# Peptides against a protein of PDB entry 3PBP: the designs that were tried, part 1

Every score and structure here is a prediction.

Target 1, 203 residues: chain A of PDB entry 3PBP
Amino acid sequence: LNEKDLNLILNKSLVMYESLDSTTDVIVKRNVIKQLQFVSKLHENWNSRFGKVDIQKEYRLAKVQGPFTINPFPGELYDYTATNIATILIDNGQNEIVCVSFDDGSLILLFKDLEMSMSWDVDNYVYNNSLVLIERVKLQREIKSLITLPEQLGKLYVISDNIIQQVNFMSWASTLSKCINESDLNPLAGLKFESKLEDIATI
Target 2, 203 residues: chain A of PDB entry 3PBP as posed
Amino acid sequence: LNEKDLNLILNKSLVMYESLDSTTDVIVKRNVIKQLQFVSKLHENWNSRFGKVDIQKEYRLAKVQGPFTINPFPGELYDYTATNIATILIDNGQNEIVCVSFDDGSLILLFKDLEMSMSWDVDNYVYNNSLVLIERVKLQREIKSLITLPEQLGKLYVISDNIIQQVNFMSWASTLSKSINESDLNPLAGLKFESKLEDIATI
Below, numbering starts at 1 at the first letter of every chain, in headers, positions and changes, except where a header shows other numbers.
Peptide ipSAE was made for these designs. It is ipSAE averaged over its two directions, with the distance scale d0 held at 1.0 Angstrom where the peptide's residues are scored. Compare it between designs on one protein only; published cut-offs may not apply.
A fold fails the geometry check if it doesn't show the stated peptide or something in it is severely misdrawn.

## One batch from the design tools (peptide; aimed at target 1 V15)

Design b1_p8_1 (made by RFdiffusion4)
Pose (drawn by RFdiffusion4):
Structure b1_p8_1 (pose): chain A 203 residues (1-203), chain P 8 residues (1-8)
Amino acid sequence: as target 2 above (203 residues)
Amino acid sequence: SVTIFDVS
């Protein structure tokens, strides 16, 4: 955990602690407070020279959160099954797109709009487990796998049956991160959220 | 709820 990232989760933790009011669900309040306490403890034991911190076994037992809401979910896909999931980096600030494959050779590019809180005990804990659909890409080929190269932002390799295609969504993803970082939604108006599809090779 | 713009 480098210094930049350590401070990022600390500040996110502080924003949520402040975001607490009385209508806030008791279980959620507990987790937010626990998150702040935990992230603060990490900050106290963080070894700056190695950029690492030890984590006791107690804090590693966590229960799953979900299911995430996928909004708006495409109606056609209720007849199909999700195949793969991939994560693609948009910028240099941990901003990402979640990609999911389906039986119909389709791809949904998702964005997480709500900040999650950390949770360890709570069963079936859902809260800000929220994803939003940005785009859907139908390749009409059997998608065997998804691959990413850390060196290339906003690009995803999709291995179909005899093709390796590259879905390139930096056309809109670059603007998306700028508005997230500049807190200005205007550039999103009019942007067509269409990814450049490209055949890389025959396999 | 807390959004991406709240924490960015």
Fold by OpenDDE base, seed 2:
Structure b1_p8_1 (fold): chain B 203 residues (1-203), chain A 8 residues (1-8)
Amino acid sequence: as target 1 above (203 residues)
Amino acid sequence: SVTIFDVS
């Protein structure tokens, strides 16, 4: 965590807080408020010299988030098991795509379309838990590992027994990044969500 | 839809 990241989290927390209204569930309000309080205190106590903060005990008891839902989920994948998960940066603002591999050789690329607060005092806090399916890539091979390189935006390396392949989704992820950062979804209309698959090396 | 759980 650095100051830039902290500011980003603070801004996100503020946006969530500002979205609260009279119709918002009490549990959601509580978690969002707690989130903002935590981040605000963290910001106040930030030691820029050492990149450290003292976190009070009351905030060290955060609980597991989720469960999450994938929507839509490919029907045929109900018969298969997820094997690997990775997050891939699509910009320098820490927007990410989530990738999940399955034992049929499929990769699904997912986007977290809604911000989610930490679960502070409620077990299994479930709110804004959706993941949107963007693309399914069928490799039809046994996937051993998923590798990402922070300096390579929108690229995923898939390692199988004999081949390393690169999945490059910047063709659409650049537009997605822009949409997120500008809070404008219009550029996504008509966008083709098709990643480029390339063989990198034979093992 | 499918539900996923984080057990870490």
Scores: peptide ipSAE 0.032, ipTM 0.607, DockQ to the pose 0.046
OpenDDE base, seeds 1, 3, 4, 5: peptide ipSAE 0.021, 0.029, 0.020, 0.027; ipTM 0.594, 0.640, 0.496, 0.623

Design b1_p8_1_s1 (made by RFdiffusion4, then SolubleMPNN; from b1_p8_1 with S8N)
Fold by OpenDDE base, seed 2:
Structure b1_p8_1_s1 (fold): chain B 203 residues (1-203), chain A 8 residues (1-8)
Amino acid sequence: as target 1 above (203 residues)
Amino acid sequence: SVTIFDVN
């Protein structure tokens, strides 16, 4: 955590807070308020010299987030089990794609389209818990691991028994990043969500 | 839908 990240989290928390209204669920209100309180206190206690903050005990008792839903979920994957998960940066900000592998050799690339607070109050906090399916990549291999390199935006390395493959999705992720940053999703209309798969090395 | 969980 650095000051820039802290400011970003604060801004996100403020935006969430400002989105609250009389129709908002009480649980959501409580979580968003707690989020803002936490980040605000964190900001107040920020030691810029050391990049450290002491977190009060009450905020260390946060609950597990989720469950999350994947929409649409490929029907055939109901018969298979998820094996790996990774997050891939698509820009120098905080925009990320979530990748999940399955034991059929599939990769699904997911986007969290809505901001979500931590679960501060209740278990199974499910507000804004959707993940959007962007792309399914079928490798038809046993996926051993998923590797990301922070310096390589929009790239995922898939390790199988005998091969390392690169999934490059910057063809569409660059547009997605722009859309997010500009708060305009229009450029996504008609965009092809097709990643490039390349063999990198034989093991 | 399939559900996943995230931790803090």
Scores: peptide ipSAE 0.034, ipTM 0.615, DockQ to the pose 0.056
OpenDDE base, seeds 1, 3, 4, 5: peptide ipSAE 0.022, 0.031, 0.021, 0.019; ipTM 0.618, 0.619, 0.606, 0.594

Design b1_p8_1_s2 (made by RFdiffusion4, then SolubleMPNN; from b1_p8_1 with F5L S8N)
Fold by OpenDDE base, seed 3:
Structure b1_p8_1_s2 (fold): chain B 203 residues (1-203), chain A 8 residues (1-8)
Amino acid sequence: as target 1 above (203 residues)
Amino acid sequence: SVTILDVN
């Protein structure tokens, strides 16, 4: 965590708070308010010299978020098991894609399209719990591991028994990043979500 | 649907 990230989280928490109205569920209101309180206190207590902040006990008891849903989910993958998960940054503003591999050799690229608060007071906090399926990449091989490099935006390395492959999705992720950062979805119209697959090395 | 549990 750095000052830039903290400011981003604060801004997101403020926007989330400002979205509350009289029709918002009480549980959601409570969680969003507590989120803003937490981040505000973090910001007030932030020591930029040491990158430290004290977290009060009441905020250290956050609960599990989810479950999350994947939409749409490929029907054939119901017969298979998820094997690996990775998070890939698509910009320097902490926007990210979630990748999940399956034992059929598929990769699904997912995006969380809605902001969500932490779960503070209740279990099974599921507000804004959706993940959007962006792309399915079929490798048709056994995937052993997923590797990401923080300095390489929009790139995923897939390790199989005898090969390392790179999945590069910046062709569309750059546009997605722009849409998120500018709060404008118009550039997504007509965008092709097709990643580039490249063999990197034989192992 | 497939569900994911996020453990923070």
Scores: peptide ipSAE 0.027, ipTM 0.602, DockQ to the pose 0.053
OpenDDE base, seeds 1, 2, 4, 5: peptide ipSAE 0.017, 0.027, 0.014, 0.018; ipTM 0.590, 0.617, 0.534, 0.580; seed 4 fails the geometry check

Design b1_p8_1_s3 (made by RFdiffusion4, then SolubleMPNN)
Fold by OpenDDE base, seed 2:
Structure b1_p8_1_s3 (fold): chain B 203 residues (1-203), chain A 8 residues (1-8)
Amino acid sequence: as target 1 above (203 residues)
Amino acid sequence: SVTIFDVS
């Protein structure tokens, strides 16, 4: 965590807080408020010299988030098991795509379309838990590992027994990044969500 | 839809 990241989290927390209204569930309000309080205190106590903060005990008891839902989920994948998960940066603002591999050789690329607060005092806090399916890539091979390189935006390396392949989704992820950062979804209309698959090396 | 759980 650095100051830039902290500011980003603070801004996100503020946006969530500002979205609260009279119709918002009490549990959601509580978690969002707690989130903002935590981040605000963290910001106040930030030691820029050492990149450290003292976190009070009351905030060290955060609980597991989720469960999450994938929507839509490919029907045929109900018969298969997820094997690997990775997050891939699509910009320098820490927007990410989530990738999940399955034992049929499929990769699904997912986007977290809604911000989610930490679960502070409620077990299994479930709110804004959706993941949107963007693309399914069928490799039809046994996937051993998923590798990402922070300096390579929108690229995923898939390692199988004999081949390393690169999945490059910047063709659409650049537009997605822009949409997120500008809070404008219009550029996504008509966008083709098709990643480029390339063989990198034979093992 | 499918539900996923984080057990870490």
Scores: peptide ipSAE 0.032, ipTM 0.607, DockQ to the pose 0.046
OpenDDE base, seeds 1, 3, 4, 5: peptide ipSAE 0.021, 0.029, 0.020, 0.027; ipTM 0.594, 0.640, 0.496, 0.623

Design b1_p8_1_s4 (made by RFdiffusion4, then SolubleMPNN; from b1_p8_1 with T3S S8N)
Fold by OpenDDE base, seed 2:
Structure b1_p8_1_s4 (fold): chain B 203 residues (1-203), chain A 8 residues (1-8)
Amino acid sequence: as target 1 above (203 residues)
Amino acid sequence: SVSIFDVN
């Protein structure tokens, strides 16, 4: 955690707070308020010299977030089991794609399009708990591991028994990044969410 | 909430 990240979290928390209205569920209101209180206190107590903050006990008792949903979830994957998960940076602004592999050889690329607070009050806090399915890549092989390289934006390396493949989704992720950073979603209209699959090495 | 992908 650094000051920049803390400011970002504070801003996100403020935006969530400002989105509250009379129709918002009481649990959501309480959770968002607690989130803002937590981050605000962190900001007030930030020690810039050491990059440290003391977290009060009350905030260390946060509950587990989730469960998460995938929207839409491919119906055929109900018969299969998720095997690996990875997060892939798409820019230097901490925007990420979540990738999940399945034992049928599928990769799903997911995006968290809605902000979610920590669960402060209740278990299984599920407000804004959806992940958007962007793309499904079918490799039709056993996926052993997923590897990401921090210096390589929008790239995922898939390791199978005898091959390393690269999934490159920067064709659409660059546009997505721009949309997020500029708060303009217009460029997403008509965008093709098709990643490039390449063989990198034979093992 | 509406997904950003539903709006565009």
Scores: peptide ipSAE 0.014, ipTM 0.518, DockQ to the pose 0.197
OpenDDE base, seeds 1, 3, 4, 5: peptide ipSAE 0.014, 0.008, 0.008, 0.008; ipTM 0.522, 0.405, 0.419, 0.411

Design b1_p8_2 (made by RFdiffusion4)
Pose (drawn by RFdiffusion4):
Structure b1_p8_2 (pose): chain A 203 residues (1-203), chain P 8 residues (1-8)
Amino acid sequence: as target 2 above (203 residues)
Amino acid sequence: SVTIFDVK
């Protein structure tokens, strides 16, 4: 955990602690407070020279959160099954797109709009487990796998049956991160959220 | 709820 990232989760933790009011669900309040306490403890034991911190076994036992809401979910896909999931980096600030494969050779590019709180005990804990659909890409080929290369932002390799295609969504993803970082939604108006599909090779 | 813009 480098210094930049350590401070990022600390500040996110502080923003949520302040975001607490009385209508806030008791279970959620508990987790937010626990998150702040935990992230603070990490900050106290962080070894700056190695950029690392030890984590006791107690804090590693966490229960799953979900299911995430996928909004708006495409109606056709209720007849199909999700195959793969991938994470693609948009910028240099941990901003990402979640990619999911389906039986129909389709791809949904998702964005997480709500900040999750950490949770250890709570069963079936859902809260800000929210994803939003940005785009759907139908390759009409059997998608065997999804691959990413850390060196290339906003690009995803999709291995179909005899083709390796590259879905390139930096056409809109670059603007998306700018508005997130500049807190200005205007550049999104009019932007067509269409990814550049490209055949890389025959396999 | 807390959004991406709240934490950025």
Fold by OpenDDE base, seed 3:
Parts: structure tokens; sequence; C-alpha cells
Structure b1_p8_2 (fold): chain B 203 residues (1-203), chain A 8 residues (1-8)
């Protein structure tokens, strides 16, 4: 956590607050307001010299977010079980792709297209609870683990029984990052969401 | 759809 990150989450929280209107659900309003209050207090209490923030007890009891939905979901994966989950940074602005593996050897790459506040008051906060399926990668291997390196944007390492493979999705994720940061999705039109798979090492 | 929970 640094000052830049605090400014980013403050700006996001302000944008969320500004999006509230008379038609917004009361639960959503409460959560967004609480989010802004939380981040504002964090920013106020930020000690740049020590890189520390004190968090008041009232904000340490946040509830679980979700449930989340994956759309569209590949029909054949209803017969299989999710095995691993990882989050991969696609830029230095904290934009991320979520990856879920299945026991059929599939990887699904997911994006949260809507900003969501933390759940403060309710157990099942479901507002803006969608994940978009971007790509399915079929490895046809038993996936043991997923590894990410924060310094390696848009790269996922998949460990199976005898091999480490790299999934590189920066071919499309760089465009996605730009679209998010500029709040313009037009550049995604016609973009191919095809990641590169490379064998890294035999184990 | 598949449902997941996220803890943040």
Amino acid sequence: as target 1 above (203 residues)
Amino acid sequence: SVTIFDVK
C-alpha cells in the first residue's frame, strides 16, 4: 500500500459515490457511502513517512462479497469442478484478470466489468456481482497449481504433473487495460482474445 | 451460471 494506491481507491470510491441517484437501492447507497467514508479516513490517516494507516475497528468487520456469477459459462464445465483460482495484474493501475482452473484441464479468464464496493452491512451483497468470461484455454492436463508474479503483467504459470506452462494474455489485456483506464470500450471491438501458451520447463 | 464467493 502506497500513496498512489490510496489516491486510486479514493478516486474510485468518489466515482462510485457520484454515480448514486434517487433510483439507487438503499443497500447499495449505504455500502457505497460506507466505502467512501472508509477510504477517506484511510487517506486522512495515511502516514507517508512510515507507509502506515490505522484502520478503525468499525471498518475491519466487512462481510463477504458475492455471490458472483460467471457469464457466459461454458455448458460443458457444469460437469466439472473448479480446482484453482488466481488473480493476474494487467497494468500498474491495479486492473486484474481472474483465472479459474477446472479438473478437465480448462482455464477460464474472467474480468469484473463493474466496480463494486465492499460489503459492510449485509452478508450477501450482490450488486454488480458479474464476471465476464473473456477466454477459455484448454490445456487437457491435470492442473496442480496456478502461479502469478506481480512484476510480470498478464502472465500466468500453470503447473501440472510434468510441465510448467506460461499463459500470456497481454496481446489483448493491454488493450483491455487501456479501455478501462480511458473508460472507452470501443477498442475491444474486433479484438481476438487468444492467449499464447508456452512450455517453460519440464518437472 | 457458476456462482463464486470473493473475500476481500
Scores: peptide ipSAE 0.039, ipTM 0.635, DockQ to the pose 0.056
OpenDDE base, seeds 1, 2, 4, 5: peptide ipSAE 0.023, 0.022, 0.012, 0.025; ipTM 0.643, 0.632, 0.534, 0.663; seed 4 fails the geometry check

Design b1_p8_2_s1 (made by RFdiffusion4, then SolubleMPNN; from b1_p8_2 with V7I K8N)
Fold by OpenDDE base, seed 2:
Structure b1_p8_2_s1 (fold): chain B 203 residues (1-203), chain A 8 residues (1-8)
Amino acid sequence: as target 1 above (203 residues)
Amino acid sequence: SVTIFDIN
């Protein structure tokens, strides 16, 4: 956590708060308000010299977020188990793709299209809990691990027993990043969500 | 749908 990140979280929390109205569910209201209170207190207690904040005890008891849903979910993957999860940065503004691997050798690339608060009040906080399926990549290998490098945007390294492969999705992720940052989804129309798979090394 | 959980 740094000052820039804190400011970003504060801004996000403010936007969420401003989106509340009389029709918003009471649980959502409580969570969003608590989120804003938390971030505001963090901001007040921020020590820029040391990059530290004192987190009050009451906020350290946050609940688990979710459950999350994946939409659409590939029907054949109901028979398989998720094995790994990773987040991949697509820009320097904290936009990320979520990647989940399965024991059939599939990778699914997911996007969280809606912001959500942490769960501060109740268990199973499910507001804005949808992940959008962008792409499924079939590797037909046993995936041992997923590795990301912060300096390499839109790249995922997949480690199998005998090979390291790179999944590069910047062909579409650059457009997605632009859409998010500009709040314009029009460029996504007709975009092909096809990642490039390359062998990097044989082990 | 498939369910996943996140812990922050």
Scores: peptide ipSAE 0.033, ipTM 0.612, DockQ to the pose 0.057
OpenDDE base, seeds 1, 3, 4, 5: peptide ipSAE 0.021, 0.030, 0.011, 0.020; ipTM 0.598, 0.611, 0.510, 0.627; seeds 4, 5 fail the geometry check

Design b1_p8_2_s2 (made by RFdiffusion4, then SolubleMPNN; from b1_p8_2 with K8N)
Fold by OpenDDE base, seed 2:
Structure b1_p8_2_s2 (fold): chain B 203 residues (1-203), chain A 8 residues (1-8)
Amino acid sequence: as target 1 above (203 residues)
Amino acid sequence: SVTIFDVN
């Protein structure tokens, strides 16, 4: 955590807070308020010299987030089990794609389209818990691991028994990043969500 | 839908 990240989290928390209204669920209100309180206190206690903050005990008792839903979920994957998960940066900000592998050799690339607070109050906090399916990549291999390199935006390395493959999705992720940053999703209309798969090395 | 969980 650095000051820039802290400011970003604060801004996100403020935006969430400002989105609250009389129709908002009480649980959501409580979580968003707690989020803002936490980040605000964190900001107040920020030691810029050391990049450290002491977190009060009450905020260390946060609950597990989720469950999350994947929409649409490929029907055939109901018969298979998820094996790996990774997050891939698509820009120098905080925009990320979530990748999940399955034991059929599939990769699904997911986007969290809505901001979500931590679960501060209740278990199974499910507000804004959707993940959007962007792309399914079928490798038809046993996926051993998923590797990301922070310096390589929009790239995922898939390790199988005998091969390392690169999934490059910057063809569409660059547009997605722009859309997010500009708060305009229009450029996504008609965009092809097709990643490039390349063999990198034989093991 | 399939559900996943995230931790803090």
Scores: peptide ipSAE 0.034, ipTM 0.615, DockQ to the pose 0.056
OpenDDE base, seeds 1, 3, 4, 5: peptide ipSAE 0.022, 0.031, 0.021, 0.019; ipTM 0.618, 0.619, 0.606, 0.594

Design b1_p8_2_s3 (made by RFdiffusion4, then SolubleMPNN; from b1_p8_2, 3 letters changed)
Fold by OpenDDE base, seed 4:
Order: C-alpha cells, then sequence, then structure tokens
Structure b1_p8_2_s3 (fold): chain B 203 residues (1-203), chain A 8 residues (1-8)
C-alpha cells in the first residue's frame, strides 16, 4: 500500500458514493457508504514516513463478494468445470483482467466493467457483479496453476504437466487500459482480441 | 451464463 494506491481507492469509493440515488438498494447504499468511511479513515491515518496505515478494528473484517456473472459464456464450457482463477494487471493504475481456467484446457479472459464495493456486512453482495468475456484461449492441456507477476503487465503464466506457457495479451490490453483511463471507448472499435501464446520452459 | 461464487 502506498499513497498512490490509497488515493485511487478513495477516488473509486467517491465515484461509487456519487452514483447512489433514491432508487439504490439499501444494502448497496450501506456498503458503499461504509467503504467510503473506511477509505477516508485510512487516508486520514496514513503515515508517509513509515508507509503504514492503522486499520481500525471495525473495518478489519469483510464478507464474501459475489456471486459474479460471466457474459457471454461459451456454450461448450457448460460441460466443464472451472479450475483456477487469477488476476493480471494491465497498467500501473490497477486495471486488471480476470482469468479463469477450465478442465478442458480453456482460459477465459474477463473484464470487470463496473466498480464494486467491498462486502462489509452481508454475504453474497451482488451489486455490479458482471464480468465481460473478452477472449477464450484454448490450450488443450490440463492446467495445474496460473501465475502472474505484478511487474509484468498483461502476462499470465500457465503451468501444465510438462510445460510453462506465457499468455501475453498486451496487444489488446494496452488499448483497453487507454480506454479505461481516458474514458474513451473509440479505440476499441476494430480491436482484435487475440493473445500471444509462447512456450517458456519444459518441466 | 455462469456464476462464479468467489473471485477473490
Amino acid sequence: as target 1 above (203 residues)
Amino acid sequence: SVTILDIN
């Protein structure tokens, strides 16, 4: 945690708060307000000299977020089971792609298009719970694990029985990052969502 | 569509 990250979380929390209106569900209102209070207190208690923040006891516990919906979902994957989940940074502004693997050897790359608050006091918090399918990568291997390195933007390492493969999606993720950061969707027009697969090492 | 129960 650093000052930049804290400011980002504060800004996101403020935007969520400002989106509340008279029609917003009471559970959503409560969670968004509590998040803003939490982040505001963190910001107030930030000590730049030590890079530390005191987290008050009342905010140390959170509930499970979700469930999340994936749309569209490939029809053939209804016959298979999800095996691993990973999140991959695509820029230094904490924009992320979510990756889910399946036991058919598929990877789905997902984007969370809406901001979601933490769940503070309710289980199965579902406000803004959609994930957008960007790409399906078919490896046709048993995927044992997914690894990401924070310093390597837009790269996912897939470990199977005898090989480590790299999925690099920066060809499109750089454009997506720009669209998010600039709030301009125009660069997405005609964008090809095709990741590069490369063998890294044999195990 | 598919539902993921926990992503974090």
Scores: peptide ipSAE 0.028, ipTM 0.622, DockQ to the pose 0.054
OpenDDE base, seeds 1, 2, 3, 5: peptide ipSAE 0.018, 0.021, 0.028, 0.018; ipTM 0.604, 0.582, 0.620, 0.612; seed 5 fails the geometry check

## One batch from the design tools (peptide; aimed at target 1 L114)

Design b1_p9_1 (made by RFdiffusion4)
Pose (drawn by RFdiffusion4):
Structure b1_p9_1 (pose): chain A 203 residues (1-203), chain P 9 residues (1-9)
Amino acid sequence: as target 2 above (203 residues)
Amino acid sequence: TPLSEALLS
């Protein structure tokens, strides 16, 4: 955990602690407070020279959150099954797109709009487990796998049956991160959220 | 959220 990232989760934790009011669900309030306490303890034991911190076994037992809401979910896909999931980096601030494969050779590019709180005990804990559909890509080929190269932002390799295609969504993803970082939604108006598909090779 | 509304619009 480098200094930049350590401070990022600390500040996110502080923003949520402040975001607490009385209507806030009791279980959620508990987790937000626990998150702040935990992230603070990390900050106290963080070794700056190694950029690392030890984590006791107690804090590593966490129960799953979900299911995430995928909004708006495409109606056709109710007849199909999800195959793979991949994470693609948009910028240098941990901003990402979640990618999911389906039986119909389709791809949904998703964005997480709500900040999640950390949770350890709560069963079936859902809260800000929210994803939003940005785009759908139908390759009409059997998608055998998804691959990413950390060196290339906003690009995803999709291995179909005899083709390796590259879905390139920096056309809109670059603008998306700018608005996230500049807190200005205007550049999104009019942007067509279409990714550049490209055949890389025959396999 | 405002961002989600902008994206869905």
Fold by OpenDDE base, seed 3:
Structure b1_p9_1 (fold): chain B 203 residues (1-203), chain A 9 residues (1-9)
Amino acid sequence: as target 1 above (203 residues)
Amino acid sequence: TPLSEALLS
């Protein structure tokens, strides 16, 4: 974690705070406020010379986020088991696609379209826990592993028993990235969410 | 959300 990353987190926390209004649930307000307070304290106590920060005990009681849901979930996959998970960067602004593989050889590409605060209460806090299904890619292979390279945006490498395949989704992910960054969804109209599949190497 | 609606339309 560096100063640039901390500033990014602070900005995100500020945006979440600014999104609060009179209609926002009290529990949500509490968590977002605590999130902002936490990040603000981190920023205040950041020592740029040493890359150090002191964290007060009250903010170390944050809990794990989740559970998550996938919408819509493909009905066929109810009978199958998830095998691997990976996250793929689609831009330099830290927008990501989540990929989950299943034992039927399917890949699902997912997006979390809502910003979620940390859970600060003793009780489990569940809010903005939905993942949106963008695309299902059927490989019809036994998937052994998923590999991503940070320097390769919008590319996922799938390793099977005898082949390495590349899934490239930048055809639509570049548009999605633009929509997110500019807060303009108009370019998504009529966009086809079809990734390119290429054989890279035999094993 | 608006993004979800756009993606699912």
Scores: peptide ipSAE 0.021, ipTM 0.607, DockQ to the pose 0.942
OpenDDE base, seeds 1, 2, 4, 5: peptide ipSAE 0.017, 0.021, 0.012, 0.020; ipTM 0.546, 0.604, 0.439, 0.606

Design b1_p9_1_s1 (made by RFdiffusion4, then SolubleMPNN; from b1_p9_1, 3 letters changed)
Fold by OpenDDE base, seed 1:
Structure b1_p9_1_s1 (fold): chain B 203 residues (1-203), chain A 9 residues (1-9)
Amino acid sequence: as target 1 above (203 residues)
Amino acid sequence: TELSEKILS
């Protein structure tokens, strides 16, 4: 993603949000809102990593920004709020997992659907950037921050009130990386998407 | 501890 792409996604998400009315199904509304929230967090993360992105004033009025569709989005999370977002490298080829935390203490690990993302430049206006849900990790803690270390592939550090925990998903991410790089999905068959959770330190 | 310090920095 580049700044232009992110802005396009944001715009699409806003258009989708504005299309919601009183007749829209509650589940659809929740999904669009969550998408908007997700993109807004991505935008914040983008600003921190790549510098400030100028967002048009018209879009700043929307508290929730983003066209990303998480598929499937866990229904139980519809009533919860996304709190943090992080991207974690899984290889040196710049493949990444996106992690979103929620105020119920859940983490969702997501993979970018590249096909959906690249369709944005096509005359056929695709409103949705699809993120595929890989895993949900239930920590049942108040998550204060998500930290990644560039030298540690496939590892996410979660900071809560009194503990630092490591989420290690290299058990499946290494296979995923291989599949992406080799354009062969066969190794994913039968793969368990279960990350390892480990306490690192008490704080 | 060193790792935790790095994470918290």
Scores: peptide ipSAE 0.280, ipTM 0.869, DockQ to the pose 0.020
OpenDDE base, seeds 2, 3, 4, 5: peptide ipSAE 0.008, 0.028, 0.012, 0.014; ipTM 0.485, 0.632, 0.446, 0.463

Design b1_p9_1_s2 (made by RFdiffusion4, then SolubleMPNN; from b1_p9_1 with E5Q)
Fold by OpenDDE base, seed 4:
Structure b1_p9_1_s2 (fold): chain B 203 residues (1-203), chain A 9 residues (1-9)
Amino acid sequence: as target 1 above (203 residues)
Amino acid sequence: TPLSQALLS
């Protein structure tokens, strides 16, 4: 963790806090506030010389996030089982695509368009848990593993029994990143969500 | 959200 990363998570936590209103559920309010308090304290205690931060015990009790929903879920996949999950960065601002593989050889590319806080003190905290389906890629292979490289934006490596394939979705993800960062959705109009598939190596 | 609507349109 560096100062830049810390500033990013602080900004995200502030945005979530600013989204709270009088109609927001009390549990949601408490959870968002707890996250903001955590990140704020983390920022205050940041030692730039040593890259060290002291974390208070109360914030070490974070809970597992989820469950999540996928919308729309492809009807064809109801009969199949999810096998792997990966997250892929699409820009240096930590916007990410979520990928899930299925045992029919399908990949679904998903976007979490709603910010979600960590669960701090409530078991099974669920809020803003929807993922938007962007694209389905049919590989027709038994997917053994999903690999991502942090230095390679918008690229996913799929490992099967005999081949490594690259899925490159920067053709649309670059536009999506721009839309998010500039808060302008106009460039999404007419955008084709079609990833490029390339064979990398035979194994 | 507006983004979800745009992606699904």
Scores: peptide ipSAE 0.021, ipTM 0.609, DockQ to the pose 0.965
OpenDDE base, seeds 1, 2, 3, 5: peptide ipSAE 0.020, 0.020, 0.020, 0.020; ipTM 0.615, 0.612, 0.615, 0.617

